# Peptides against a protein of PDB entry 3V4L: the designs that were tried, part 304

Target 1, 386 residues: chain A of PDB entry 3V4L
Amino acid sequence: GQPLAKDKVALLIGNMSYWEHPKLKAPLVDVYELTNLLRQLDFKVVSLLDLTEYEMCNAVDEFLLLLDKGVYGLLYYAGHGYENFGNSFMVPVDAPNPYRSENCLCVQNILKLMQEKETGLNVFLLDMCRKRNDYDDTIPILDALKVTANIVFGYATCQGAEAFEIQHSGLANGIFMKFLKDRLLEDKKITVLLDEVAEDMGKCHLTKGRQALEIRSSLSEKRALTDPVQGAPCSAEALVRNLQWAKAHELPESMCLKFQCGVHIQLGFAAEFSNVMIIYTSIVHKPPEIIMCDAYVTDFPLDLDIDPKHANKGTPEETGSYLVSKDLPKHCLYTRLSSLQKLKEHLIFTVCLSYQYSGLEDTVEEKQEVNVGKPLIAKLDMHRGL

## One batch from the design tools (peptide; made by RFdiffusion4, then SolubleMPNN)

Design b2_p28_6_s2 (from b2_p28_6, 15 letters changed)
Fold by OpenDDE base, seed 1:
Structure b2_p28_6_s2 (fold): chain B 386 residues (1-386), chain A 28 residues (1-28)
Amino acid sequence: as target 1 above (386 residues)
Amino acid sequence: SEAEEVSAKHLAAGDKDPNTGQIIIEEE
């Protein structure tokens, strides 16, 4: 019979805004497109951009809590990385220059922890370089991996080589994701699917002799990303997993604010990623005696590091939100919260209404405080250890 | 010929030059 997954869970990490290293561009698009494809495959997807070492550790720990016996686990990483002695290291955005293994996450350590969960399938998609880091002479003493015969690695490049992104003037995929996305929905054994992606990359003139996909697999069974989830969660553990995932993806409800002047504001929320949210405001009612009226959001928690110069924009694109802008309401003011993982408290902010009456030169202001609780990933208390 | 600029997702640790990982691909 066709294999069944008990459930399907994916963690996608895209690091691009490095502090001490060259900035990347492709991880933004690659994580977004892969998230949408894996959701069509009935994966529970957590998608995170620009994580520190501490935030990456916590994201992996929360991902491991969603894993259990017969669950399919997928980890995707796009960012800087290296490979020393056959161990793959993912580089956090706060990594020093030079970085070492002590500043990075070892993928083989994550694999060990996934094997302890008795997972049905372990897929690693590593869209990073595999060059040796000559500044790190540390040989990790890793515990021996269990023989589970359910492991698949898709490396964007071969051992000792670089992974590339194409520098277009616009939004572009990394080379690996450019080919992976076209085949990811195919009902094929995951190793056969990745082999076809490797052939497509090998036909591309841009990648020829520069980047080649490597597949490393112990997968003895015919498992696919298309394998159906076993029916309604009958176990208490499956219910807990579904509730935990749902918490990480809960948006605030849209609100209608009423001001004393008679103006009504619609406040709305949209998820770009599990840690990235767009707030938008629109005027839904204005008395005729009010000639000009704007609704600004301000007074955000300091942990979010929101620059007011990038808040309250007339377009989503002016906030740096290019991917979800088509799905957002038009004629709003937009604010992008890109670091929801940093939120320790409730998301409390002020809606400031600035308006002018007909025949008065002076602007009037009214303010309302809004508490939306902990949105998206901020419900996972990733900070409980700092 | 639009030169497609390809950048490596890893510079050698210590290379602060953002151009050292860029490969200009001339389309023939």
Scores: peptide ipSAE 0.061, ipTM 0.609, DockQ to the pose 0.090
Fold by OpenDDE base, seed 4:
Structure b2_p28_6_s2 (fold): chain B 386 residues (1-386), chain A 28 residues (1-28)
Amino acid sequence: as target 1 above (386 residues)
Amino acid sequence: SEAEEVSAKHLAAGDKDPNTGQIIIEEE
């Protein structure tokens, strides 16, 4: 019979905005497209951009809490990385130059912890370089992995090789995701699917002789990403998992703000990623006596590190939001909150209405404070240990 | 021929030359 997944959970991490290393571009598009595909496959997806070491550790811990017996776990990583002695290290955005294993997350340690959860399938998709780091001579004494025949690694590149991104003038995928996305929805054993992706990458003129997919698997069963989720959650653990995931993906409700001048503002929220939210404001009612009117958001929590120069833009693209712009209302002011994981408290901010009356030269301002609670990933309290 | 530039996701810490990680692919 077709295998059943007890549930399907994915953690996707895209690191781009490195402090001490070259900035990347592809992880933005790769994480977004993979999120949408995995959602079509009934995965519970946590998608995170630009994580520090501490934030990556917490994201992995929260992911491991969603895992249980017979659950499918998928970890995707796009960013800087290295491989020492067959151990894969994911590099956080705050990693020093040079970085060491102590500054990085070891994928084989995550695999060990996933094996302790008695998962039905463990899939790792690693879109990072696999060069040796000569500044890290530490051989991690990894405890022996359990012999489980439910593991699949898809490495975007061969051992000792680099993973590449295609530099277009616009948004482009990494080379691995360019081919993976076209096959990911196919009802095939995951190793067969990845073999077909490897063949497609090998036929492409751009990648031929430069980058090849490596598949490492110990998979005794015919498991696919298309495998159906077991029906209604019968266990307390399955209910907890569903609630925890739902909590991490709950957007604030849209608000209608009414100002004393009689202007009504719609305040809306959209998720780009689990840690990235767009706030948008639109004027839904304006008295005829008001000739000009704008609704700005300001006074954000300092932990979010919001540059006011990138807030209140006339387009989503001017905020750095190129992916969700089609799904957003038009004719708003847009603000992108890219670091919701850093939010310790409730998201409290000010909506400032600036307006002008017909026949008055001076602008008038009215302000309202808005509390939207903890949006998206901020509900998981990833910073409780700081 | 539009040259598609392919850049390595990781430059080694020694390769301070931002050009060393770019492979210019000339399409013939």
Scores: peptide ipSAE 0.094, ipTM 0.582, DockQ to the pose 0.090
Fold by OpenDDE base, seed 5:
Structure b2_p28_6_s2 (fold): chain B 386 residues (1-386), chain A 28 residues (1-28)
Amino acid sequence: as target 1 above (386 residues)
Amino acid sequence: SEAEEVSAKHLAAGDKDPNTGQIIIEEE
């Protein structure tokens, strides 16, 4: 019969905004597009941008809690990285220069922990460099992996080689994701799908002799990303997994705020990623005696590190939100919260209404405090232990 | 011709030049 997954869970990490290293661009688009494709494949997807070492460790720990016997686990990473002695290291955004193994997450350690969960399939998609780090002479003593015959690595490049992004005037995929996205929905054994992606990359003049996909697998069964999930969650563990995933993806409800002057504001929320949310405000009612009226959001928690210069923009794109702008309502003011994993408390902020009456020169302000609880990934308290 | 610039995403530790590994591909 067709193989069945007990469930399907994916963690996608895109690191771009490095503190001590060159900034990347492609992980933004790559994580977003891969999230949408994996959702069409009935994966429970957690998508995270710009994680510190500690935040990456916690994201992996939360991902491992969603894994169980016969669950398909997929880890995607796009960002800086290296490979020493066949061990792959993912580089967090706060990694020092030079970074070492103690500052990074070892993928083979994550694989060991996934094998302890008795997973049905372990897929690693690593869109990172595989150059040796000469500043790290540490030979990791890894425990021997179990012979589970359910492991697939898709490396965006060969051992000792670099992975590339195409710099266009705009949003572009990384080279690996450019070809992966066209095939990801195919009902094929995952190794066969990746072999076809490798052939497509090999036909491209841009990648030929510069970047080649490497596939490493021990997959003894015909497993595909298209494999159906076993029916309704029959176990307590499956129910807990579904609730935990749903909790991490809960948006605040849209609110209608009423001011004393008679102005009504719609406050709305949209998810770009599991840790990135757009707030938008619109004036839905204005008394005729009010000639000018604007609604600003302000007084955000300091943990979110929100620059007021990037808040309350007339377009989503001016906030740095290029991906979800088509799905957002028009004629709003937009604010992008890009670090929801740092939120220690409830998201409390102020809506400030500035307005002018006909025949008065002075502007009037009214303020309302809004508490929306812990949105999205902030419900997991990924900062617990700092 | 719009030159497609291919940049190395992921420099090794200690590679300080963000321009290292940029290959300008002129489409002929």
Scores: peptide ipSAE 0.050, ipTM 0.600, DockQ to the pose 0.090
Fold by OpenDDE base, seed 2:
Structure b2_p28_6_s2 (fold): chain B 386 residues (1-386), chain A 28 residues (1-28)
Amino acid sequence: as target 1 above (386 residues)
Amino acid sequence: SEAEEVSAKHLAAGDKDPNTGQIIIEEE
């Protein structure tokens, strides 16, 4: 019979805004496109950008809580990294220069923990360098992995080699995602799919002799990312997993605010990633005696580190949101919250209406406080333990 | 030939120059 997944869960991490290292560009697009493709494959996807060491550890822990017997687990990482002695290390955005294993997440440790969950399939897609870190002589004493015939590694590059992105003037994929995205929806065994991606990458003149995909697999079964999820969640664990994922992807409801002057504002919310939300404001009703009217958002929680200079932009692109701008309503003011994982409390902020009456020179302001609870990933309390 | 610039997406620890991973590919 066709293999069935009990469920399908993916964690996607894209680190690009490094503090002490060169900034990357491709992880933004790669995580976004991969999220949309995996959702079409009925994956529960958690997508996270720009995580610190602590935030990465918590994201992995929350991902492991979504794993259970017969669940398909997929971890994708795009960002700085290295490989020492066949151990892959993902570099957090707050990693020092030079970084060491103590500042990084070991993928083989995550694999060990995934094997304890008795998963149906473990897929690692590592879009990172595999060059040795000469500043880290630590030999990880990893516990012996269980012999499970369900592991697939897709490395964007060969051992000891670098992974590349193409420098375009605009948004571009990394080399690995450029080829992976074209094959990902194919109903093929995951190792066959990755082999076809390796062939496509090997035909590209840009990557020939520079970057080659490496596949490492123990997968004995014909499992595909297209494998259907088993029907209605029959277990309490499956119900808990579905509720936990749904909770982490719940957007605030759109709100209509009414001001004393008779102006009505629509306040809307859009998810770019599990930790990135866009707030948008629009004037939906204005009395004729009001000639100018703008609705600003302000007074955000300090944990979000929002610079007011980057808030209330006339376009999504001016906020750094280039991917979801087509799906957003036009003629709004836009604010991008890029660090929802840092939110400890409810998202409380002020909507400030600035307006002018016909024949008055002075601007008038009215304010309303808005509480939208914990949006998206902020519901998981990724700060448990600080 | 438009030279496509390919940069190393990921630097190893100690690579301080963001430009050291830039490979200019001349399209033939």
Scores: peptide ipSAE 0.073, ipTM 0.591, DockQ to the pose 0.091

Design b2_p28_6_s3 (from b2_p28_6, 16 letters changed)
Fold by OpenDDE base, seed 3:
Parts: structure tokens; C-alpha cells; sequence
Structure b2_p28_6_s3 (fold): chain B 386 residues (1-386), chain A 28 residues (1-28)
């Protein structure tokens, strides 16, 4: 019969804004594009940018809670990384310089935990360097992996080599994602699909002799990312997975705020990633007596580290939001919340209306506090344990 | 020829050669 997935779950991590290491750019676009493709494949996708070591561990733990017998699990990582003794290490944004295995997530440890869940397929897509870290001489004693014939690694580069990103005109893919995205929707065995991506990378003049895809697989069955999910969630565990995923992707509802002066503001929300949300404000009604009127958002929770200089911009791009700007309403003020994983409490903030009446020189302010609960990834309480 | 700035996704502390982080790929 056709292979069926019990469910499909993906965790995508893109680390760019390193504290002690060079900043990357490609992971932004790579995670976004891959998220959209995997959603078309009926994957439950959690997409996260710029995670600390602790936040990466929690994201992996939450991902593992979504895994069960016959579930397809996919982990994608784009960022700094290294490979020592055949073990792949993902580097968090807070990693020291030099970093060591103690500061990093071992992919083979994650694989072990996925094998304990009796998953139907385990796919790792690692868009990181595979150079040895000479500052880490630790040989990890990994427990022996179970012999599960359901593992696929796609490494963006060969052993001991670097992975690259290509910068064009502000938005750039990593080299791996540039070729992967063109084939990812094909109804092929995942190892055949990745082999075709490897051939396409090998034909490109930019990558030739610099970066080559490596496929490591034990996949004995014809499994594809296109394999249909088994019908309606019949098990309690499937209902729990669906509920947990739905919580992590629930946006706040759009609000209409009414001020005493008679101004009406629409407050809206858009997801860029599971941990990145755009807030936008628009004036939907203004009395004719009010000549100037602006609606600012302020007083965010300190845990979000929102710089007021980057808030309340006239365009999404001025906030650093380049990907979702086409789907946003025009003529708003925009604010980007890039660290929703840090939110411990409800997202409470102030909407400040600044306005001027015709014939008065003085600016008037009205304020309303807004509680939107826990948006997106903040519903998973990734901080439970500090 | 747009000079593509190619960044490396690996840095050890001694790879502080600021020129090693970026490969300019000229599209011919």
C-alpha cells in the first residue's frame, strides 16, 4: 500500500544574530521559504529564529512531545555549526567564543530521542558548516543508536567543509536552500529527492568545488515528504499533538479600539515566524475636528527587549520585516516582536493615541492597555524550568 | 557582475581573518 504518515511535524531553527560570532543573513529567508513549503506538504511546522542554548533545548523538547509512533519528524537547522568525530553540533546565538560541545546541541542526541518515539521517518536537514572545531577535543560518548531503517541526513556541505550563503540585493538563500526549495514538493522518496538536489548543486558554477551536498541514509522504505497523513485524529495522542501545534500558531484576534475623542483604531497581528510577530495599527475612523492623529504601541514587557527606535515604523521593512510585508495592510504603523520565546507572561502593551484638534497647538494623548494573552510560541511556556 | 557576499557558517576564535568570512562570488 502507499506509505502513510501518522502525522508530520517539523522544527525549523535559523540562527543569525550571534553575540560572539559573525552574523548570518540567509537563515531568515531559508526558514521562511521552507516553512511555507512544508505547510503545503501538511507538516505541522514550528519556525524559530535566533535561539539561545536554553531556548534551543526547549524547542527540541517541545518538538519531541509532538513525535509518536509512525509520525514523520523533520529537523532543519541553518546557522553556525561544526562536526567533531562524526557528531554534528548546532551553535546557539549566545554561544561563547570559542564554543564547545557543552554550549551546543548535538544532532545525534536528538536523533536518539526521536528513535525512542518510534517515528515513521526522521529527516535532518543541516545547513551549517562541518569543519572540525579545534577548541573542542571532547569525544562525546553517544549511546548506540537503535537500528531504525528510517533515518535521512541531508548535509548542506561535505565532511570537513564549509556551508555558504549567497547575498543578492538584501534577500539571500543559503546555497542548500536555493536548490532544495525547487524540488521539495516532488512526490519522490526523500533520498531520491535529495540526490537530485545534490546533482543541481553540482551543476551550479557558484557551488562547484566549494560546496557539495552529502546524503547519509538508512531509509529502507519508500518514504516521501508528500506521503499523506492518516485521516482524522482517532487517538488521544493525535488530538493532543493537534492541540499543541494549534496553540503554538494561534495569533491574537484583530481588535477595534475606540478612544474618547471618537478615533477608532484597528490593531492587527501577523506571524512572520513562530517566535516573530508583527503588530500593526491603523486609523479606521477619525473625527473631522482632529487634523493629525497617530497610534503608537509602547510599554512592552521587558523580556521582549523591544527598542522603541525600531517600533512604530511607517513600513514593515523599517522594522526588519522583509518577508511578510506583501500580506500586511498598507498605511499602518508597524512593530516587530522578534523574541516571543522570551515572553513569560501575557503580552500586555499600551496603545497610545497622539492627536491634535483643529485650531489647538497642543498635542493630546489617550492611552489604552491591551492584553492579547500568549501569542504563537509563547503558549508553549518554553521558560518552564528556570 | 553583482559581487555576492558569501558568509561562512563556521568560525573558531582563530578564524579571525576578517577576509575568510566572506567569499565574494562574482556572477560572470
Amino acid sequence: as target 1 above (386 residues)
Amino acid sequence: SEAEEVSKKHLAKNDKDPNTGQIIIEDE
Scores: peptide ipSAE 0.030, ipTM 0.515, DockQ to the pose 0.083
Fold by OpenDDE base, seed 2:
Structure b2_p28_6_s3 (fold): chain B 386 residues (1-386), chain A 28 residues (1-28)
Amino acid sequence: as target 1 above (386 residues)
Amino acid sequence: SEAEEVSKKHLAKNDKDPNTGQIIIEDE
């Protein structure tokens, strides 16, 4: 029979907005497209952009809580990285220049922890460079990995080589994701699927002799990303996993705010990623005596680092939201909250209505405070250790 | 030929120019 997964869980991390290093662009598109494909494969997907060292550690810990016996675990990373002595290091956005192993997450340490969960399949997709970091002479003494016949590494590049992104005038994939996305939905053993991706990369003139996929596998069974999830969640552990994932993906409900002047505002929420939310406001009713009115959002929690000059934009694209703009209502004001992982408290903010009456020169303001609780990833309290 | 510019996902050691990690690929 076709093998069954007890459940399927993915953590996707895309780091691009580095503080002390060159900025990347591809991880935005790569994480977004991979999220949508893995959701079609019935994965529970946590998708995170621009994590600090501490936030990456917590994201991995929360991912490991979703893993259990017979669960398929997939970790994807796109960003800066290096490989020293066969250990792969993911570079956080706050990493110093130069960075060392003490500032980075070791993938082989994560693999060790995944093996303790007795997972059904462990997949690592690493879209990062594999060059040696000569500023890091640390030889990590890793504990011996357990011999498990369920591990697959897809490295975007060969050992000691670079991974690339293609610079276009618009948004484009990294080279690895460009080919991976075309094959990812195929009902094939994951190693066979990755071999076909490697062949497609090898046929492309842009990638030939520049970047080649490396597959490292111990996978003794025929396991595919298409393998169906075993039945309704009958175990207490499966119920806990489903609830934990659902908490990390719960959007606030859309609200209708009524102001004293008789203006009605629709307040809506959309997820771009597990840590990125768009707030949008629209005027749904305006009395005829009011000639002009706008609804602004302001007074966000300081932990979110919201710059007012980037809030309340006439388009999603002006906020830096290019991927979900087609799925958003038109004719709103848009605000992008890009760091929901930093939220320690409830998301409380002010909706400010500015309006003008016919024949009056002065603008009038009305304000309402809105509490939407903890949206998306903020429900996991990733900061509880600070 | 549209030149596709390919950027590296690594720390450029010596080059202060953020563009020195870019390889222009000319379409033949």
Scores: peptide ipSAE 0.034, ipTM 0.508, DockQ to the pose 0.083
Fold by OpenDDE base, seed 1:
Structure b2_p28_6_s3 (fold): chain B 386 residues (1-386), chain A 28 residues (1-28)
Amino acid sequence: as target 1 above (386 residues)
Amino acid sequence: SEAEEVSKKHLAKNDKDPNTGQIIIEDE
């Protein structure tokens, strides 16, 4: 019969804002577009940007909790990386310069843990360099992998080669995602789909002789990303998985705030990624006696590292939100919370209404504290152990 | 040809990561 997935789960990590390394741009667009495509394929997707070593470890642990017998697991990574002795290392944003294996996540260790879950399919899509790191001569002693015959690696580049991003004057994909996105929805065996992506990259004049996709597979069965999910959750583990994923994607409800001056504000929330949320405020009612009126958000938890200079912008783009701006309400003030994984407590902040009456020179302020609980990924308590 | 000019302009700033060798191709 057609293969069935018990469920489909994906973890997507895009690291860009490195502390001690060159900043990247493509992972933003690549993670966003891949998230939308995998959601159309009925994947439960966790999408995370700019993770530290500790945050990456916790994201992988939470991903492994979503895996079980016959579940399809997909890990995508875009960022800096290296390959030593056939082991792939993903570089966290807080990695020192030079980094070593002790500062990085080994993909083959993650694969071992996925095999212990008896997964139906293990897919790794690695949009990173595969060059040797000459600063790390450590040969990790990895335990022998089980013969599961369900593993697929799609490497953006060949062994020992560099991966590239094309910086346009605007938003652009990395080279791998540029070709992958056009085929990802095809009902084909995943290795056949990746072979077609490799052919498309090989035909492109930009990539020909510079970057070639490498496929490494032990996949003995005809499995596709399009394979249907098995119907109603038949196990307690499947119910737990569905609840855990739902918690990681719960947005705060939109709120109507009423001020003593008679101004009404709509406070709204939008997800850009599992760890990135846009807050927006709009004036929905203003008395005619009030000539100027603005609603600012302030007093965020210190763990979020919110610079007030980048908050309360007249456009989503001025916050660095270029991807979801079309889906946001117009004529708001916008604030981007890009590090929700760092939130240890409830998201409590102040809404400050600044306004002026007709014929008064002085600005008046009213403030309301808002508690929206733990939004999105902050519900997983990724800080368990600090 | 216009296609050759596009391919050469897009190679102007190779910010190489000195550790990873990842090349950022800036399009001019």
Scores: peptide ipSAE 0.010, ipTM 0.493, DockQ to the pose 0.133; fails the geometry check
Fold by OpenDDE base, seed 5:
Structure b2_p28_6_s3 (fold): chain B 386 residues (1-386), chain A 28 residues (1-28)
Amino acid sequence: as target 1 above (386 residues)
Amino acid sequence: SEAEEVSKKHLAKNDKDPNTGQIIIEDE
């Protein structure tokens, strides 16, 4: 018969906005497109951009809490990285220059912890460089891995080689995701699917002789990403897993604010990623005596590090949101919250209405405070160790 | 021709490799 998954869980990390290293662009599109594909495959997906070392450790710990016997676990990473002595290191956005193993997450340590959960399948998709870091000569003392015969690594590049992103004038995929996305929905053994992706990359003039996919596997069973999830969540553990995933994806409800002047504002929320939310405001009713009015959001928690120059934009694209703009209502003011993992408290902010009456020269302001609780990933309290 | 620029996802601090250049791939 076709293998069954007890459940399917994915953690996707895209690091782009490095402090001490060159900025990347492809991880934005790659994490977004892979999230949508894995959701079509019935994966519970947590998608995170621009994580510090501490935030990456907590994201992995929360991912490991969703894993159990017979669960399919998928880790995708796009960002800077290196490989020393056959160990793959993911580089956080706050990593120093030069970075070392002590500043980075070792993928083989994550694999060890996944094997302790008795997972049904462990898939690692690593879209990072595999060049040796000569500033780190530390040989990690890794505990012996179990012989579980359920491991697949898809490396975007060969051992000791660099991974590349293609810079277009617009939004583009990284090289690996460009080919992976076309095959990912196919009902094939995951190693066969990745081998077809490797062939497609090898035929492309852009990648030929520059980058080649490496597949490393110890997979004794015909496991596919298309494998169906075993029936209704009948176990207490499956209900807990569903509840934890739902918490990380709960948006605030849309609100209708009424001001004393008689203006009505619609306040709405959209998820771009598990840690990235767009707030949008629109004027839905204006009294005829009010000639002009605008609704701004302000007074955000300091932990979010929101630059007011990037808030209250006339388009989603002016906030740096290029992927979800088609799914947003038009004729709003837009604000992008890109670091929801940093939120320690409730998301409290002010809606400020600025307006002018017919025949008055002076602008009038009214303000309302809004509390939306902890949105999306902020419900997981990724700061519990500080 | 839109020149596609291929950039490396890893730059070591001292990899002033003069070949760390953006590979401009001209589409023919």
Scores: peptide ipSAE 0.034, ipTM 0.514, DockQ to the pose 0.082

